# Designs tried in a protein design run: peptides against a protein of PDB entry 2N1D. Part 24

Target 1, 169 residues: chain A of PDB entry 2N1D
Amino acid sequence: EVKVKIPEELKPWLVDDWDLITRQKQLFYLPAKKNVDSILEDYANYKKSRGNTDNKEYAVNEVVAGIKEYFNVMLGTQLLYKFERPQYAEILADHPDAPMSQVYGAPHLLRLFVRIGAMLAYTPLDEKSLALLLNYLHDFLKYLAKNSATLFSASDYEVAPPEYHRKAV

## One batch from the design tools (peptide; made by RFdiffusion4, then SolubleMPNN)

Design b1_p11_6_s3 (from b1_p11_6, 5 letters changed)
Fold by OpenDDE base, seed 1:
Structure b1_p11_6_s3 (fold): chain B 169 residues (1-169), chain A 11 residues (1-11)
Amino acid sequence: as target 1 above (169 residues)
Amino acid sequence: DEIEELLSILK
């Protein structure tokens, strides 16, 4: 399969995220204060501010669009821990027409990159296109790592109430 | 096929 390397700086966060949800029984606060759409927009603007060519800017926009699409498709089926399922159901009920990229934030976006490699393996891309895509994905991950202090915080999680526990188990 | 299993490998 296609391997997407997670920066070493972000791997500890994935563990912390896992711990917060599965062990400490906390939930990421939704809707996110900074959602996936906003993060991707910031990244795109960051790339544009660096004086990229028109072609490179176009590529960034396509990558952003792609990440957003994959996130929206995969969030509900592949990126959630079991404990988060009731929360997701509530979000769907309250916001049936909203893409999940407008609801969820950085932690769940990072989870995407744990899974996206397998999905890309089934995507009909030529070798050159795949290599280019991977370069941008890694570039984006580096961006997340650079801004990790702002994007990833345990304070964005909250202890699930007893009522929620009854739904989750 | 839970994400928890994949993240466990990353640890």
Scores: peptide ipSAE 0.060, ipTM 0.774, DockQ to the pose 0.025
Fold by OpenDDE base, seed 4:
Structure b1_p11_6_s3 (fold): chain B 169 residues (1-169), chain A 11 residues (1-11)
Amino acid sequence: as target 1 above (169 residues)
Amino acid sequence: DEIEELLSILK
């Protein structure tokens, strides 16, 4: 397995996110006020502002594109708790052609990195490419941790109505 | 499931 270490600062949030949804029966408000696309764009701009070379900028763009692709592929099947399934179904119905990176936000994006290591294990990457990718993934996670105050908040969740509860259980 | 298992490890 390819190990992707989650920053210690973000681990409590993963637990809180899990608790809010699975135990407190809350839902993340969708569409997200700040979606995955915007988060990745901000990251890319942040990296570009640091005086990167053309090659480094290219690498950042590729990493962003990759994260987005992985997220969009994995969200529906790998990153949702059972309680979130009805919400996801509703999102698909309301936004059939929209990538989920335009709907979901930071909490779900963070969940990606809980599973991405296992997925990368099935991806044929050369050692150098994998090392570079892992470096950027950890760099991105560090970015999320740095901006956690603006990206993660329990106020972005709401108690699911009784009607929804009946659908989910 | 697996994600919950991983989360439990994070706790």
Scores: peptide ipSAE 0.482, ipTM 0.939, DockQ to the pose 0.025
Fold by OpenDDE base, seed 3:
Structure b1_p11_6_s3 (fold): chain B 169 residues (1-169), chain A 11 residues (1-11)
Amino acid sequence: as target 1 above (169 residues)
Amino acid sequence: DEIEELLSILK
């Protein structure tokens, strides 16, 4: 098993996100004002602006591309709470060709890192490559923590309308 | 599920 450590600063947000959806029956506003693509782009630009040299085996752009791909593959099947399923179905119907990284935002991206460790465990990477990848993932999580005030807010959620509750039986 | 279990621990 591959362990991905979530920064302590972000753990309370995971709980808040869970509470907003599952207990308060709210939904994250979609499409996100700041989507996953934008967050990843900002991270890449941040790394470049600091003059950090990319490792020989993994460049920042490759890591960003990888995170995006994993997110797009895993969102629909592994990252949604039951209450969010009707919303997801509506998004698919309205935007069948759009990657979910262009629709969803920071909260769902953070959920990826709760699950990604299990997926990486079955990825054919050598020990050195895996260690390097994990370092980048942790670095990205630190970036999310540093910018958490602008990326995570309860104001991005709204109470689901009555018609949604009827559909979410 | 697994996410619920993890979040329960984080609470």
Scores: peptide ipSAE 0.458, ipTM 0.937, DockQ to the pose 0.024
Fold by OpenDDE base, seed 5:
Structure b1_p11_6_s3 (fold): chain B 169 residues (1-169), chain A 11 residues (1-11)
Amino acid sequence: as target 1 above (169 residues)
Amino acid sequence: DEIEELLSILK
């Protein structure tokens, strides 16, 4: 099994996120004020600004592209709580051609890393490539933790309206 | 839902 370690600083947020959605019946405000694309772009720029070599820059770009792709593939099927399904359906109807990385934000991106390890376990990567990828994933998670105050906030959620509850399963 | 189960365990 490929284990992606989530920083201890972010684990409480995952619990809060879960609580806000499933128990408090709130929804993350969509489209996100800061979407996944922008978060990944900021990370890439952050890494590039630190004077990395061309090879390092290339690797960062590939990692960012990979995270984005995995997020876009997994969001609808793997990263949503049941209560969020009607919201997702509305997003698809309103933005049929938009990748979810342009709609959703940091909380859902963080959820990806709860699930990504299991998928990577079956990805045909050699040991060295996998180790390198894991290093970057952990580096990215550290970046999220460092910027958690601006990326994760309960104020980005709101109580779902009564009509939404009628749609929710 | 699998993610609900996983995150519930994290609690």
Scores: peptide ipSAE 0.058, ipTM 0.779, DockQ to the pose 0.024

Design b1_p11_6_s4 (from b1_p11_6, 6 letters changed)
Fold by OpenDDE base, seed 4:
Structure b1_p11_6_s4 (fold): chain B 169 residues (1-169), chain A 11 residues (1-11)
Amino acid sequence: as target 1 above (169 residues)
Amino acid sequence: SDIEELLNILK
């Protein structure tokens, strides 16, 4: 399996996220104040501001596009806790044609990287391309860690009402 | 779910 290492700084957040949802029965506020599209755009701009060449900028854009695509494909099937399923269903009903990268935010994006390695195992990438991709994925994760104070907050969650609990059983 | 299993490992 292709291993994508999560920065140690972000591992506690994954635990907190899990706790907020599964144990405290809270939900991430949707649509996200800062969605995945915005986060990826900020990252791309950040990399551009660091003096990237045309080729490097192209690579960043491809990585951003790839992350977005993986997120949109995997969110509904791989990245949600059981408790979040009713919320997801509501989102689909209200926004049937909207990519989930425009709805969800940093916490769910981070969850992607817990599973993305397994998905990469199904993609026929040459060694050079895979290495480059992995480098950018880790680079992006470092970016998330660097900006974790603004991207990850328990205040972005809210207690689900009793009516929701009944639906989430 | 898959994410729940993996995150349990991360804890």
Scores: peptide ipSAE 0.077, ipTM 0.780, DockQ to the pose 0.026
Fold by OpenDDE base, seed 1:
Structure b1_p11_6_s4 (fold): chain B 169 residues (1-169), chain A 11 residues (1-11)
Amino acid sequence: as target 1 above (169 residues)
Amino acid sequence: SDIEELLNILK
């Protein structure tokens, strides 16, 4: 398995996210105020503003596209707590053709990196390509950590209503 | 999903 290291700065947030959902029975507000697409776009623009070469820019775009694709594939099956399943079902019903990267936000995106390593293990990449990809993934995670104050907030969650509780249990 | 199990490990 390919190991993707989560920055120590973000690990406490993963715990808080877990606590908000599973113990406090809250839900992340959907659709997200800042969705995964926008976060990835901001990252790409951030990299472009640093004077990268054309090849570097191309690589960033490919990484962004890859992260988006993995997120959209894995969100429903890999990244949700049990308590979040009814919410996800509602989102699918209301927006059947919308990619989840346009609905969900930073907390769920961060969860992807807990699981993405296992998926990369099955991806046919040579050693050099995999190393490069991992470097970009870690770079992106560092970007998330740098912007964690604005991307991760308990105020983006809300207490699930009683009717939701009955549905989720 | 197994995200709950994995995140518990991270605690």
Scores: peptide ipSAE 0.075, ipTM 0.780, DockQ to the pose 0.025
Fold by OpenDDE base, seed 3:
Structure b1_p11_6_s4 (fold): chain B 169 residues (1-169), chain A 11 residues (1-11)
Amino acid sequence: as target 1 above (169 residues)
Amino acid sequence: SDIEELLNILK
């Protein structure tokens, strides 16, 4: 198993996110005001503006593309709480051709990094390439932590309507 | 779900 460490600053948010959904029966407002695509774009621009040179084996754009791909693949099967399933089904019905990275936002993106390690363990990457990728993932997580005040807010959630509760059996 | 189990240990 490949271990991806979540910054201590973001662990409390994962708990709050869990509480909002499972205990308070709220839903993240969709489509997100700031979706995963835009967050990744901001990160890429941030790295470029700092003048940091890309590593020989990995470019920031490639890492961003990889994160986006994993998110779009894993969102529906591994990153949702049971209570969120009806909402996801509605999104698929209304936007069948839209990638979920254009619909969901920061909270669900953060959930990816709880599970991505298991997926990376089965990728055909050599030791050096894997280490480099992990460094980028940790760098991105640090970026999320630095911008957590603007990316993670309980105000982006809302109480699910009674009609939704009937579907979420 | 898988995410529910993993996030429970973070509490």
Scores: peptide ipSAE 0.074, ipTM 0.779, DockQ to the pose 0.025
Fold by OpenDDE base, seed 2:
Structure b1_p11_6_s4 (fold): chain B 169 residues (1-169), chain A 11 residues (1-11)
Amino acid sequence: as target 1 above (169 residues)
Amino acid sequence: SDIEELLNILK
């Protein structure tokens, strides 16, 4: 499979995220105060502000679009814990036409990169294109790590109400 | 789920 390395500084957050939801029975507040679309937009703007060439800017936009698409495809089937399923169902009912990148935020986006490598293994890309993509994916992950203090916070989670527990267990 | 298994490996 295609290996996408998660920055070491973000791995503890994945564990905390897992713990908050599966053991502490909390839910990420939805819709996210800062959704995936916004995070990707900020990244793109960040890259542009760093003096990228036109060619690099184009590549960033393509990568952002790709990440967004992969997230929207994979969120419901690959990126949710069992405890989050009732919440997801409610989101689908309340926002039937909204892409999940407009609903979910950084924690779920980070989960994407745990699984995206397996998906990329089946994507027809030449060696150069794949290398470029991987470089940008890792660059984006570094961006997430750099901004982790603002993007990943336990305060964005809340204890699920008792009525939710009855639906989830 | 797949995510649960993979995240457990990361721990």
Scores: peptide ipSAE 0.078, ipTM 0.781, DockQ to the pose 0.025

Design b1_p11_7_s1 (from b1_p11_7, 3 letters changed)
Fold by OpenDDE base, seed 3:
Structure b1_p11_7_s1 (fold): chain B 169 residues (1-169), chain A 11 residues (1-11)
Amino acid sequence: as target 1 above (169 residues)
Amino acid sequence: DKELLEKALKA
């Protein structure tokens, strides 16, 4: 397994996220006020404005595209708690052609990096390319930590209605 | 549901 380290500053949020969903029976408000596409775009612009974009194998745009693709593939199968399953089903029914990166936001994007290491283990990358990719992933996580005050908030969650509880397992 | 959380805390 490829190890992706989560910044210590973001780990308390993962605990709060889990508590809001599983214990308090709340749901992240969808569609997200700031979706994954927007977050990735802001990151790309941030890197470009600082002159940190290089011509190595994994440029910023390629990394952003990769993160987006992995998120869209993994969201429905690996990034949701059981309580969130009915909400996801409703989103698919209402927005069948929309990628989930346009619907979900920062909390679910952060969950991706908890799982992505296992997926990368099966990607045919040489040692140098993998190291470069990991550096970008960690750089992005540092960006999330730097902007955590605006990206992660309990106010983006709401108590699920009684009708939802009847559908939830 | 704690599986994701436990893995996150160890990452």
Scores: peptide ipSAE 0.298, ipTM 0.901, DockQ to the pose 0.029
Fold by OpenDDE base, seed 5:
Structure b1_p11_7_s1 (fold): chain B 169 residues (1-169), chain A 11 residues (1-11)
Amino acid sequence: as target 1 above (169 residues)
Amino acid sequence: DKELLEKALKA
């Protein structure tokens, strides 16, 4: 299995995220005030502003595109807790053609990196390419950790209304 | 519903 290390600074958030949803029966407010597309764009601009070469800029764009694609593919099937399923269904009904990277935000994006390693293990990448990709993924995670105060907040969640509980299992 | 959490702690 491909190892994607989550920064220790972000692991407590994953616990809080789990607790907010599964224990406190809260939902992340959707659409996100800062969606995944925006977060990735900020990261790309951040990297490009650091004086990178054309090759590095190209690599950043490819990594951002890859993260976005994996997120959009995996969100509905891999990154949601059971309590979030009705909310996801409502989003699909209201926004059938919108990619989930335009709806969801940082907490769900972070969840991606918990599972992406297993997906990459079966991706046909040579050792050198995989190492380079992993470096960028870890770099992005460090970026999330550095900006965690603005990206991860319990105030972005709200208690689900009684009518939601009735349709949630 | 703790699979994601458990994996997160080990990641």
Scores: peptide ipSAE 0.302, ipTM 0.903, DockQ to the pose 0.029
Fold by OpenDDE base, seed 2:
Structure b1_p11_7_s1 (fold): chain B 169 residues (1-169), chain A 11 residues (1-11)
Amino acid sequence: as target 1 above (169 residues)
Amino acid sequence: DKELLEKALKA
C-alpha cells in the first residue's frame, strides 16, 4: 500500500472533524462556502505565482486534476461517516449532476488523503512517477497546513436538526 | 466510524 503522510499540524483537525460529526452530531455546512474546486484552484495559482516552468506548471495542473477526480470518485463511498450519509443523499437529490468537488470543502478533501494511498496502489505508475506524484501530494498537504486557519473551522459545522438526527440513528 | 480516524492518525 502506498503511504501518504499527513502533516502533524493537520492531524488534530481530523480528530476534531471526527468529533464534530460522530460525537457532537454536527454536519459540515453544504454547499461549502469554499469548495474543493476553489481550494485546488487557489493551490494551482499559488504554485504558478512562484515562478514555475512550463513543465512544472503542467505537473501542477495534472496533480490538481487528479486530486479532483479521486475526490469525486471516493467521496460517497470512502470519505463519509455514517452520520453524514443522509446529508449526502439529500445533496445527490438536490444536485444530481454536480461533481462533489463543487459541493464539499476542505475537511472532506483532507479525508481524501487518508484513503488515497490505497487507491494509488492500483495505478500503473513506475516508481519514479509515483515518487513524483507523492511529492506533489505532500506539497499540497503542506499548502493545506499553511492555510489551515482559513480552511478548517468548527464554525463551518452546524448542529443537525432533530429530524435529521432521528433519520440518521 | 473510527476506521477513518484510526487510519488518519497512522498516516
Scores: peptide ipSAE 0.287, ipTM 0.898, DockQ to the pose 0.029
Fold by OpenDDE base, seed 4:
Structure b1_p11_7_s1 (fold): chain B 169 residues (1-169), chain A 11 residues (1-11)
Amino acid sequence: as target 1 above (169 residues)
Amino acid sequence: DKELLEKALKA
């Protein structure tokens, strides 16, 4: 598979995220106060503010679009813990046409990068495109790490009610 | 549900 390294700063969050959901039986509050679309938009604007050329701006936009697409494709099948499945089902029922990038936030977006490497392995990309993509993926992860204080918080989770437990695995 | 976590820690 294609290796996408997670910044060490964010690995503790992945542990906390796992613990909050699977052991503490909490759920990330949905819809996210800052959804994936917004995070990606902020990243794109951040890159633009750094004096990017048209070509660099194009590349950023393509990467943002790609991340968004991968997230929307992978969220329901690869990025959720079993305990989150009923919540996801409810979201789908209430918002059948809404992309999940408009519903979910930073924690789930971070989970994407744990699994995206395997997906990229099935995508026929030329060496140059893959290298560029990987560079931007790591750049984006660094961006997430830089803004982790505002993007990742246990306060965005809430204890699931007993009735939810009964329907969850 | 440790698969994602384990993979994350190794990533």
Scores: peptide ipSAE 0.305, ipTM 0.903, DockQ to the pose 0.029

Design b1_p11_7_s2 (from b1_p11_7, 4 letters changed)
Fold by OpenDDE base, seed 2:
Structure b1_p11_7_s2 (fold): chain B 169 residues (1-169), chain A 11 residues (1-11)
Amino acid sequence: as target 1 above (169 residues)
Amino acid sequence: DLELLKKALKA
């Protein structure tokens, strides 16, 4: 199994995210104020502004595109708590043609990196290429940690209404 | 499904 290390700075947020959803019965406000597409775009611009043009590494654009694709594929089946499934169903009904990277935000993007390792184990990448990809994923996670104050906040969650509780069986 | 996330993080 491919191991993706979550920065220690972000692990407490994953716990808080879990608590807000499963214990406090709250939902992340959707559509996100800052969606996954915007976060990835900011990261790409951040990397390009630093002038990192190493030819032996993956291109930033390819990494961003890969993260976006994995997120859009995995969100509905891998990245939701049971309590969030009715909300996801509503999102699909209201935004049938929109990729989930345009709807969801940083908390769900962070959840991707808890699950992505298992998916990467089935890629046809050689050992060296996989190592380079992992380095970029870890670099992105450090970027999230550096900007955690603006990306992760309990104020982006709201108490689910009583009608929602009845649906969330 | 991420219901076991908290347990996994504490392991």
Scores: peptide ipSAE 0.048, ipTM 0.771, DockQ to the pose 0.026
Fold by OpenDDE base, seed 3:
Structure b1_p11_7_s2 (fold): chain B 169 residues (1-169), chain A 11 residues (1-11)
Amino acid sequence: as target 1 above (169 residues)
Amino acid sequence: DLELLKKALKA
């Protein structure tokens, strides 16, 4: 199994995210004020502005594109708590042609990195390429940790209305 | 299933 380490600074947020949804029966406000596309764009611009040398086999844009694709594929099947499924169904009905990276935000993006390691284990990547990819993924996670104060907030959640509770049964 | 996330993080 490919191990993707979550920064210690972000682990408490994953717990808070779980608590808000599963225990407090809240929902992340959708569409996100800052969606996954925007977060990835900011990261790419951040890396480019610092003049860091890109690896020959992996450019920042390629990594961003990859993260976006994995997110869009995995969101509906791998990254939602049971309580969030009715909300997801409503989003699909209202925005059938929109990628989920344009709807969801940082909390759900962070959940991707809890699961992505298992998916990468079955990709035909050589050892060197996999190492480079992991370095970029960890670098991105460090970026999320550095900007956690602006990306992760309980104020982005709200108590689900009674009508939603009936649908979530 | 992410319902086990909290448990996994505490381990």
Scores: peptide ipSAE 0.044, ipTM 0.762, DockQ to the pose 0.026
Fold by OpenDDE base, seed 4:
Structure b1_p11_7_s2 (fold): chain B 169 residues (1-169), chain A 11 residues (1-11)
Amino acid sequence: as target 1 above (169 residues)
Amino acid sequence: DLELLKKALKA
């Protein structure tokens, strides 16, 4: 397994996210006020504005595209708690052709990095490419940590209505 | 399994 370290600053949020959903029976408000696409775009612009001219196998745009693709592939099958399944089903029914990166936001994006390491183990990357990718992933996670006050808030969740609770539990 | 996320993060 490829190890992707989550910044210590973000670990408490993962716990809070888990608690909000699984214990408090809340749902992240969808569509997200700031979706994954927007977060990745901001990151890309942030990196480009800093004047990085280093020649690397992975450019910022490639990394962003990769994260987006992984998220869109993994969201429905690997990044949701059981309580969130009915909400996801509703999203699919209402927006069948919309990438989930346009619907979900920072909390679910962060969950990706809990799982992505295992998925990278199945990706045929050479040692150099893998190292570069990991560097970018960690760099992105640091970016999330830096902007955590803006990206992660319990106020983005709401108590699920009784009718939802009945079909989810 | 994300249902075990909290437990996994403490390990």
Scores: peptide ipSAE 0.045, ipTM 0.765, DockQ to the pose 0.026
Fold by OpenDDE base, seed 1:
Structure b1_p11_7_s2 (fold): chain B 169 residues (1-169), chain A 11 residues (1-11)
Amino acid sequence: as target 1 above (169 residues)
Amino acid sequence: DLELLKKALKA
């Protein structure tokens, strides 16, 4: 299995995210104030501003595009807790043509990296390409960790209303 | 879902 290591400083957030949703019955506010698209764009701009040489095989823009695509594919089937399913259904009804990267934010994006390793195991990449991709993914995760104070906050969650709680079985 | 995996992160 391909291992994508989550930075130690972000692991507590994954626990808090889980707790807010599953135990405290809260929901992440949607549409996100800062969606996945914007986070990825900020990362890309950050990398470009540094003026570092990009590898031909996995340029920043390609990595960003890849992360976005994987997120949009996996969000609905892999990245949601059961309690979030009614909210997701409502989002689909209200925004049928919108990619989920324009709706969801940092917490759900971070969840992707918990699951993406298993997906990469089935990707037809040679060992060098895979290593390069992993380096970029870890670089992005470091970026998330560096900006965690602004990207991850319990204030972005709110207690689900009673009517939601009743249908979230 | 992710619940079991998230619990494991507590350790």
Scores: peptide ipSAE 0.047, ipTM 0.781, DockQ to the pose 0.025

